# Peptides against a protein of PDB entry 5JNO, part 118

Target 1, 112 residues: chain A of PDB entry 5JNO
Amino acid sequence: MVAKFQPPPEYQLTAAELKQIVDQSLSGGDLACRLLVQLFPELFSDVDFSRGCSACGFAAKRKLESLHLQLIRNYVEVYYPSVKDTAVWQAECLPQLNDFFSRFWAQREMED

## One batch from the design tools (peptide; made by RFdiffusion4, then SolubleMPNN)

Design b1_p29_5_s2 (from b1_p29_5, 16 letters changed)
Fold by OpenDDE base, seed 5:
Structure b1_p29_5_s2 (fold): chain B 112 residues (1-112), chain A 29 residues (1-29)
Amino acid sequence: as target 1 above (112 residues)
Amino acid sequence: EERRREEEERNRRARERALAVLDEMQAEA
């Protein structure tokens, strides 16, 4: 028996929260990108080594991990059931997610 | 409490910048 994927509490969206994001989205791929932003803002934040964080030495890893993608896909499936098909997910959502994430950091590198 | 507020503000700014990039991508498509 495979347990149902359960997101950590900090990444749990209510139906109302998810609907708000969906209402702002133009497509399944767009929804995926918006979910990425809303759920994982740390992936878009600058490395912070303030005095309070100097002791822990924590630096956010700027990579899209399998867990991030699985969690996003689970939410996208609610309104776009077709992404349950891996081929659809890989054609409609993954390219947009990767392009968006790459473009963001490429732009940030040019600004700094 | 102050550290929490600072983190929330950082996240807000990050989201705003990210969404701006997303909007630019949509405009170009």
Scores: peptide ipSAE 0.686, ipTM 0.938, DockQ to the pose 0.818
Fold by OpenDDE base, seed 2:
Structure b1_p29_5_s2 (fold): chain B 112 residues (1-112), chain A 29 residues (1-29)
Amino acid sequence: as target 1 above (112 residues)
Amino acid sequence: EERRREEEERNRRARERALAVLDEMQAEA
């Protein structure tokens, strides 16, 4: 049997916390973006990771990884079960996540 | 404790900036 993905304790949201985010969300894609911000604020920070490992550290902080996406999807599925279908996830949530994340850093690069 | 406070403040600022971008995207839609 395939073991279900279980998030680390720091990424465990209570029902109340998740509900609060859902109440602020306009769609499944919007919920995904808000979950991204809530769970992984370090992906939006200005920390320079070139000190230790320029290749792995900096690049990792500026990319959405499979583990990030899997965790977000698990929470989105609670209120939008249709995203269990990979085609729906790829059509409704992934484009918005990528657009949001890319827009954020593109804007920050212009401001700096 | 100081490192924790600094990280929390950094994360707070990051969230605020990120949500501002998200709100702008929603306003354009």
Scores: peptide ipSAE 0.689, ipTM 0.938, DockQ to the pose 0.834
Fold by OpenDDE base, seed 4:
Structure b1_p29_5_s2 (fold): chain B 112 residues (1-112), chain A 29 residues (1-29)
Amino acid sequence: as target 1 above (112 residues)
Amino acid sequence: EERRREEEERNRRARERALAVLDEMQAEA
C-alpha cells in the first residue's frame, strides 16, 4: 500500500492559483511547463539550490528530478486526467518539460 | 525580511525569464 503523495507546504497551490495557471495554458504540456516555473523558480535561478526541500532534504542543481515531475503531474492530472496514464504523461508532458528546461539553460549558457 | 525580499525578487526575475523562453517556444511551434 502506497501512501497518498502530498506536496510540501511550499509547493501547495490553492484551487484558485491552479486555475489561474490553467487559464494561461494552451495545452497539458504547456500547463506542465508553467507549473514548473511557478513551483520551482529556483531551477531557473543563477543561484544553485543547495539547501533543498524542508520536507525531503533533497538538494537540486540545474536538473529536473523525479520529485519535481511528480508534483507537476499531480497538478496536471486535475485538469487533464489522461496523464494518469504513464504513456500519455510520457508523450504529452515529459518531452515538453525537457525541451523547455534544456532550451532555457542552453540559452543562458550562450549569454555567459 | 531583507533576505526574504531578495529571494522573492530573484524568483520573480527567474520566472519572467523562464516564461519568456516558453513564449518563444510556443511561437516557433
Scores: peptide ipSAE 0.685, ipTM 0.938, DockQ to the pose 0.808
Fold by OpenDDE base, seed 3:
Structure b1_p29_5_s2 (fold): chain B 112 residues (1-112), chain A 29 residues (1-29)
Amino acid sequence: as target 1 above (112 residues)
Amino acid sequence: EERRREEEERNRRARERALAVLDEMQAEA
């Protein structure tokens, strides 16, 4: 038996919440982007990332980490089972996520 | 409690800005 991944409580979506996001989505890639926004709004905030942890000196970075992507993929798979195939995930979802995230911060930089 | 409200408001604003960019990207596709 393989244990199912259980996300932390702050990233646990109900069936109704997930359905609402799906209903707003035009594709698997679009769904991935919308999940990124809903699950990790801190990645789009204007918080100063240079301050980081005072104890360890670690500077927070505006980046998509593997854990973020894995959580998103787990939810996308519910309605788009084909993304269980890594090739499909890399062709349909990852480019959209990276393009969206990069575009967001590039636009914000131009506003400074 | 005030810190929680401020965080929720920050997250709301962040989501709105992010979704606006996503909508623009979709319109260009």
Scores: peptide ipSAE 0.688, ipTM 0.938, DockQ to the pose 0.797

Design b1_p29_5_s3 (from b1_p29_5, 21 letters changed)
Fold by OpenDDE base, seed 3:
Structure b1_p29_5_s3 (fold): chain B 112 residues (1-112), chain A 29 residues (1-29)
Amino acid sequence: as target 1 above (112 residues)
Amino acid sequence: SLAAQLQQQRNAAAQQRALQVLDEMLAEQ
């Protein structure tokens, strides 16, 4: 038996909120990307402060961390249980997340 | 606060740009 991961309050989605995102998604990988945008808008902003420490004044790192990916995976599992298999997660969702995130910042860098 | 309002506006704009990139990526599939 595996203990269920509970997201921090600031990243808690209701069933209705999650359903809305799912209805806009075409696949598990697409859902993962849309969850990334919805849950972590600061990762797409030019300047922002670290969520882990609002008092430190440091800008958030421009990278996907394990905690981000774990939280997204937990929500994807609700509608795509197959991603409980790590091989499926790494084949269907993780590459799309990384490609999407990289494309976004590559585009931003070209515009600057 | 005003600072929070401005941050939410920046986040919303960033989210819209991100979704545009996502749609372009999906169109290549």
Scores: peptide ipSAE 0.650, ipTM 0.919, DockQ to the pose 0.845
Fold by OpenDDE base, seed 4:
Structure b1_p29_5_s3 (fold): chain B 112 residues (1-112), chain A 29 residues (1-29)
Amino acid sequence: as target 1 above (112 residues)
Amino acid sequence: SLAAQLQQQRNAAAQQRALQVLDEMLAEQ
């Protein structure tokens, strides 16, 4: 039996919740970015950076990790099955995710 | 808990800021 990826309960979306995000999205890449925001709000918060020593590894919270990307991809595939192809995922979704995430933190650095 | 409520409020604010950045990015494309 092939193990199916199952997100932790805190990252499980209902069909209705996912549809609501899809209805707000203009493309697969846009959907991926919106899923990033909805599933992982902690990646956009600097609360932990103010609480501890910078040497304690808080910098890791400003990085998109493989687990985040895999979880997002699984949801995007529901409405955009073409992203099952890694080449499509890397061309249509990953660049937008990275650009969006980098833009957000670059802007935050300028405001601080 | 109060701590959990405060964290959720912080997350909500961060999400709102992130979505604003996303909309701006999409408008420039």
Scores: peptide ipSAE 0.652, ipTM 0.919, DockQ to the pose 0.819
Fold by OpenDDE base, seed 5:
Formats: C-alpha cells, structure tokens, sequence
Structure b1_p29_5_s3 (fold): chain B 112 residues (1-112), chain A 29 residues (1-29)
C-alpha cells in the first residue's frame, strides 16, 4: 500500500494556485507536466551549477523520484479523479511526464 | 541571500524554457 504523502511546505499549493495551473492545462497529462515545472524548478536547472554552490549546498538532480510523482498525482487527482486508478495514471500521465522530462534534457544536451 | 536570489532567477528561466518545450510537444499531438 502507498503511504499517505503530506507535501513539504515548499510544495504545498493553495486552491487558487492549483486552479491557475489547471486553467492552463488541456488534459490530465498536460496538468501533470505543468505541475512538474511549477513544483520542482530545480529539476530543470543546470546540475553543474547546483553542485558548485558551496554557499547554499544545493544539489539538483535530473531524475524523477517516487515522491515527486506521488505529489504530482495527488494534485492531478483533485481535478481528474480517474487517475486514482493506477492503470489510468500509468496510461495518461506517467508517459507524458517521462516524455516531457526526457525531451527537455535531450534538447539541453544538444545545446551544450 | 544572494545565492538564493540568483538560484530563483535561474529557476525562473529554466521554468520558462521547460514550458516552451512542453508547448512544442503538445503541438505535435
């Protein structure tokens, strides 16, 4: 069984903040991707810069972790209750997230 | 702190680029 996840304060969205993202979204998969961008901007930042910051100790990772995905899913469920079904989540949202995240970094690697 | 402010600016720029990539991906559907 999946444990109930309480978002850390820095990832807690108000109803108004969530609605703003939903209003920009065309589907559950699109919403998931937009939530990824809004909640975890550090996943899209330069890893070398992050590792080199001795003052703040920030270390960015280019990996979607279980807690990231769980948090996103919890917010998506508010407006797309069908994703409570794991089969729906894995068919509609998870592939979109993976494709989007991979595409972003593939493009960035070509620019380097 | 200065480091935090600079990171926030970098995050904002990264978010903007990410959303552009997302829009491009959606346009291909």
Amino acid sequence: as target 1 above (112 residues)
Amino acid sequence: SLAAQLQQQRNAAAQQRALQVLDEMLAEQ
Scores: peptide ipSAE 0.649, ipTM 0.917, DockQ to the pose 0.861
Fold by OpenDDE base, seed 1:
Structure b1_p29_5_s3 (fold): chain B 112 residues (1-112), chain A 29 residues (1-29)
Amino acid sequence: as target 1 above (112 residues)
Amino acid sequence: SLAAQLQQQRNAAAQQRALQVLDEMLAEQ
């Protein structure tokens, strides 16, 4: 029996918080992107890169890691159970997450 | 702490910028 994933306390959302994000979302992919922003603001901040792991450098903090994606997927599944299917997750959510994240940093780099 | 408050403000600003990009992306779809 596989133990249910429980997020670390710093990434725990209440039912009310999650519902608020869901109410603002138009789709599972949109929800995933909004969860990314809510849970991991450090991925969108240059300041947090400098304060993070000094050994990892700035390069490590601009990547969507598997742990980030898994945590987001767990929340998305609450309202969109179909994303439990990996094919659905890869078709509906992952492309939007990657597009959103890449667009954000591409625009930021152009503004430097 | 003051340091924590400043960091939260910076995070909030980053989040707002991110949401703007998201809204723009959604508008194109």
Scores: peptide ipSAE 0.652, ipTM 0.919, DockQ to the pose 0.799

Design b1_p29_5_s4 (from b1_p29_5, 14 letters changed)
Fold by OpenDDE base, seed 1:
Structure b1_p29_5_s4 (fold): chain B 112 residues (1-112), chain A 29 residues (1-29)
Amino acid sequence: as target 1 above (112 residues)
Amino acid sequence: AAAAAQRRAEEEAARERALAVLDEMLAER
């Protein structure tokens, strides 16, 4: 039996919090992007986070890692069970997440 | 406490900017 993934406490959403995000979302891809902002504000900020591994360097702070994507997918699956299929996840959610994240940092780099 | 409040304000500003980018992306579709 494969162990069910449980998110760390700092990335745990209540049913009410998740529902609020879902109510604001127009699609599974939109939901994924909103979850990205809600769960991982550190990926959108230049604030020096003291709780992170200071030894892990800045390069890790501006990348979507497998753990981020896994957590988002787990929440998206609650309302969009079809994303359990990897092909659906890769077609409906991943491109929008990558596009959104890339656009954000591209705009920030132009403002600096 | 003041430093923590400042960090929270900066994170909130970043969140607002992120959501603005998302709204722009969605408006193009």
Scores: peptide ipSAE 0.616, ipTM 0.901, DockQ to the pose 0.791
Fold by OpenDDE base, seed 5:
Structure b1_p29_5_s4 (fold): chain B 112 residues (1-112), chain A 29 residues (1-29)
Amino acid sequence: as target 1 above (112 residues)
Amino acid sequence: AAAAAQRRAEEEAARERALAVLDEMLAER
């Protein structure tokens, strides 16, 4: 049995908030990317975000860390239970997340 | 409050840029 992950208060979505994101999503991978943007806006800006939670301090502002991925996966599982299978998560969501995140920052580097 | 408002605006702009990149990526598939 895997312990239930409890997100920090800053990363807790209501059912309505989650549904809104789901309604905009075309797939589990798409949902994952949209959750990334919604939950972790600091990963997409040059602005330092101070969060009240000590667990929200990340050393690499431009890096997807285990906490980010775990939290996203937990929300994706609500509407796409198949991602509980690690193979599905690694095939459908992780590649899209990494591709999306890398593309974003590659583009930003070209603009600067 | 002005500083907080500015940070929120910058965050929203970043969100919009991110979603634009996502849309472009999805269009390729």
Scores: peptide ipSAE 0.616, ipTM 0.901, DockQ to the pose 0.763
Fold by OpenDDE base, seed 2:
Structure b1_p29_5_s4 (fold): chain B 112 residues (1-112), chain A 29 residues (1-29)
Amino acid sequence: as target 1 above (112 residues)
Amino acid sequence: AAAAAQRRAEEEAARERALAVLDEMLAER
């Protein structure tokens, strides 16, 4: 029996919180990006990570890591079950996540 | 308390900027 993936408590969304984000999302890729902002605000700020999450390990600043992507995918699957297919995840969500994240920091670099 | 409040304010500002970038990206499609 494979244990169901359980996010660390710091990254646990209630059904109501998830629904609120879904209601604002137009696609699985859009939902993925909104989840990225909601779950990991530290990736968009220069504030040092202080959540004390031992389960996340040392996360490199300004990088989307496997754990981030896995958590996002798990939530996206609730409303867009097609992303259980890796090909769909890689076509619909990953490019948008990477584009969004890159655009954000590229813009910030121009302001510095 | 002031330092914690400042961090929260900076995170909120970053969130708003991130969502603005997302909206711009979506508008291009």
Scores: peptide ipSAE 0.615, ipTM 0.901, DockQ to the pose 0.797
Fold by OpenDDE base, seed 3:
Structure b1_p29_5_s4 (fold): chain B 112 residues (1-112), chain A 29 residues (1-29)
Amino acid sequence: as target 1 above (112 residues)
Amino acid sequence: AAAAAQRRAEEEAARERALAVLDEMLAER
């Protein structure tokens, strides 16, 4: 048996919570963006927040780090197994994540 | 305390704004 990825406790979703997000999602890319908001609310707020672990990405408040992306990908794979292929992940999910995150902060910068 | 409640309210507002941006992005497709 291949060991399944186990996220840190602060980033764990129950099967019911994950299903709820999936039911609201239209695609793997949409699911990825919704997971980003659900798992890492601190990336969308100016409020100082630390969960006290290396998985927090606390040092890069306005950047999507590899750990954030890996956690999201692991959940997306549950319902969209094709993203196990790196080419599919890079074509279908990463562009949407980056576009979404960039748009959010670009709008905030124009308001300031 | 009141400070913690205020932080949670600000995070919730940020979440709502993020989801609004996502909905706008999806509507363009």
Scores: peptide ipSAE 0.613, ipTM 0.900, DockQ to the pose 0.781

Design b1_p29_6_s1 (from b1_p29_6, 12 letters changed)
Fold by OpenDDE base, seed 3:
Structure b1_p29_6_s1 (fold): chain B 112 residues (1-112), chain A 29 residues (1-29)
Amino acid sequence: as target 1 above (112 residues)
Amino acid sequence: DEERARHMEELLEEAREAGEEYEEERREE
């Protein structure tokens, strides 16, 4: 038997918090993108933002890693159990995540 | 604190727009 993935404590969402995000989501792919924003704000920070916000200190990273994706997938599965199938995850969620994240940084590159 | 909140709101708006585009494309296929 394979043990269920457990999020690190800093990325644990309560049922109420997750439901709040789900209620705002249009689809599994949209939910995935909203979770990306909520869980990993450090992935969207740039030098200017980090300097402007005293509460920040994040190093800007412009890459989604497997651990980020796995954590998001685990939460998406709660309300969209079909994404337990890797083919469904790759067809419904990953393209939207990658496109959203790529668009964000492409836009920032143009502003530099 | 407030700056971070505003930044997250902007990101969520971008995510919403991307989601709508994705659903439209999927429906057309």
Scores: peptide ipSAE 0.302, ipTM 0.813, DockQ to the pose 0.073
Fold by OpenDDE base, seed 1:
Structure b1_p29_6_s1 (fold): chain B 112 residues (1-112), chain A 29 residues (1-29)
Amino acid sequence: as target 1 above (112 residues)
Amino acid sequence: DEERARHMEELLEEAREAGEEYEEERREE
């Protein structure tokens, strides 16, 4: 049996939490970006800040991995079921996610 | 905690701005 993908416990959102994010979203693509921020704040952490923790050895990852994208997609499809279609996901959500994430880090790098 | 909240708010604002830009572009298509 292929088990349906379940979000890790640390990334579980209640219906109320998800609804709140949806209510603040303009579109499926915007919802995806907001979910990115809410679910994975560590992806936006400064490298210097992460280096400061000698105990955890956290290294800032500046990459959107397939797991991140899949998890976001699972939540987006609750309110935007059309993103179950890969073509729609690639047209509406992925470009916005990538652009938003890339712009964030590009701006931070220019400030340093 | 307050600093983290401000940071999250800034990120959400950037996301909103990006979303608005994409919506405007899509309307023009």
Scores: peptide ipSAE 0.302, ipTM 0.811, DockQ to the pose 0.073
Fold by OpenDDE base, seed 2:
Structure b1_p29_6_s1 (fold): chain B 112 residues (1-112), chain A 29 residues (1-29)
Amino acid sequence: as target 1 above (112 residues)
Amino acid sequence: DEERARHMEELLEEAREAGEEYEEERREE
């Protein structure tokens, strides 16, 4: 049997916190983007970690990983059960997440 | 704390704008 997904403690939202975000959301896709901002603010940081450490060569990753997406999806499903269908998730939420995230970094690159 | 708050507000505003664009497209289709 496959183990149930459990979010890390640092990414756990209370029912009240989630409800507040939902109340401000226009759709499941919008909710997903708001959750991205609230849960993973580090993904929007301009900090270049490789600048301070030439030995490790660590570079900031400007991409959404499977764990980020899975966690967001789990919360979205609470109020938008239709995203349990992978086709709906891929049509309604993933494009908005990717577009929002890509637009953010594209704008920052132009400003630099 | 104020800088973090402003940063979060900016991100949420950008998310809202993106969401509104998608909803407008859906209504026009």
Scores: peptide ipSAE 0.294, ipTM 0.806, DockQ to the pose 0.073
Fold by OpenDDE base, seed 5:
Structure b1_p29_6_s1 (fold): chain B 112 residues (1-112), chain A 29 residues (1-29)
Amino acid sequence: as target 1 above (112 residues)
Amino acid sequence: DEERARHMEELLEEAREAGEEYEEERREE
């Protein structure tokens, strides 16, 4: 038997925290983007925002990995069960996630 | 922590804008 996916401790959201994000979301795709921001701030900076970030030497990877996407999808499914269908996830959420993430880094590149 | 909070707020605003654009495009199709 394979255990159900469990989020790493640093990415665990309480029901209240998730609901707060959902209440601010317009759609499953929008929720996905908000979860991306909340769960993985390191993907949006070359610096770690934890204590001592200036000295940690952290360098962010500018890629959305399968683990990131799976974790986001698991939370989105709670309120948008239709994304359990891979076709729906790929049509409604992934494009918006990728567009948002790509646009962010494109803008940052222009400002550098 | 304040810097992180400000940064996250800015990102959430960008996410909101992107979401609105996406919904507008989808509605026009």
Scores: peptide ipSAE 0.299, ipTM 0.811, DockQ to the pose 0.073

Design b1_p29_6_s2 (from b1_p29_6, 12 letters changed)
Fold by OpenDDE base, seed 3:
Structure b1_p29_6_s2 (fold): chain B 112 residues (1-112), chain A 29 residues (1-29)
Amino acid sequence: as target 1 above (112 residues)
Amino acid sequence: MAEREQREEELLKEAAEAGEEYEEELEEE
């Protein structure tokens, strides 16, 4: 039996919290983006780490890692079961996540 | 607390806008 994936405690959403996010979402892709904001606010931090600091995780903070995407997908599947299909996940959610995340950082770079 | 909530609201707004744009692009294809 494949053990059901349990998110780390810091990324656990209650049913009420998840429902609130879903109620505000227009689609599975939108829900994914909202979950990205709620679960991983640290990915949007403006903390200027020196470009050369391997210890500060600066490079990691500007990348969507597989763990982030998997956690988001697990929550999206609760209300949008179709994303269990990898093709649907890749067509509907991943492009929106990547575009949203990339646009955020692109805008920040222009302000600077 | 207020600054964090405002930041989250702004990000959620941007996320919603990105979602709407993506849906429009899919309908044109």
Scores: peptide ipSAE 0.326, ipTM 0.809, DockQ to the pose 0.073
Fold by OpenDDE base, seed 5:
Structure b1_p29_6_s2 (fold): chain B 112 residues (1-112), chain A 29 residues (1-29)
Amino acid sequence: as target 1 above (112 residues)
Amino acid sequence: MAEREQREEELLKEAAEAGEEYEEELEEE
């Protein structure tokens, strides 16, 4: 039996918490971006975790990993079932996530 | 706590703006 997907405890949202985010969202893509902010604030941190540690790649902290995207998609599917279709997910949500995340870091680089 | 809340609010605002821009681009294509 394939176990139903269970997010790590630190990324578990209650129904009420998810509803609050949904109520503030205008689309599936918007919801995805809001979930990115709420679930993974560490991805927006400018703290260099590699400071003093050559083995710690700070650049890795500035990437959206497959696990991040899958977690977001699972929550988006609750209110936007159409994103279960990979084509819809790739057209409606992924571009917005990537653009938002890229813009954030591009702006931060210009401020330095 | 206040600084964290402000940071989250700023990020959410940026996310909303990015979403609106993307929707506008899709409507123009």
Scores: peptide ipSAE 0.344, ipTM 0.817, DockQ to the pose 0.073
Fold by OpenDDE base, seed 2:
Structure b1_p29_6_s2 (fold): chain B 112 residues (1-112), chain A 29 residues (1-29)
Amino acid sequence: as target 1 above (112 residues)
Amino acid sequence: MAEREQREEELLKEAAEAGEEYEEELEEE
């Protein structure tokens, strides 16, 4: 039995919390973006990257890692089972996540 | 707490706008 991925406690949503986010979502891709905001607010923090040592993992804070994406996908699958298909996940959800995340940081870079 | 809530609301608004733009692009194809 492949052990069901258990999210860390800090990223565990109740059924009620997840339903609330779903009710506000228009699609699986939109749900994914909303989950990104709710689960990982630290990815949107204005970290002074300019002083970040290349040796310190601060560069990773502005990237969507596989663990973030996997956790989001697990929640999206609850209401959008089609994203269990990797092709659907890559076509519908990943582009929206990447575009949203990239746009956010692009806007921040233009403001500095 | 108010600043965090406002930030989350702004991010959710941006996420919603991005989602709507994506849906509009799919409807135009």
Scores: peptide ipSAE 0.334, ipTM 0.811, DockQ to the pose 0.073
Fold by OpenDDE base, seed 1:
Structure b1_p29_6_s2 (fold): chain B 112 residues (1-112), chain A 29 residues (1-29)
Amino acid sequence: as target 1 above (112 residues)
Amino acid sequence: MAEREQREEELLKEAAEAGEEYEEELEEE
């Protein structure tokens, strides 16, 4: 029995919170990006790690991991059931997530 | 708290703009 994927408590949204985000979203891809911001603000934080600390995992904190994407997908599916199809998820949501995240950090790198 | 909320608002605005650009690109394809 594959246990239903339950998000960690820190990433659990209420129905009301999710509905609010959905009401502000224009599409499934937009919803995915908004969920990224709301669920994982730590991915957008300038971690003041000095350039030289390999031990602090600086590089790992600036990557979208499979767990992040899976959590976002689970919420998007509630209002956009079509993303249960992996092809739809990869065409509609993943490119927008990756582009948004990459653009954010590219802009930050240009400001340093 | 205000600084965090402002940052989140800016990120959400950027996300919305990125979403609009992506939709425009898909409509041109």
Scores: peptide ipSAE 0.325, ipTM 0.810, DockQ to the pose 0.073; fails the geometry check

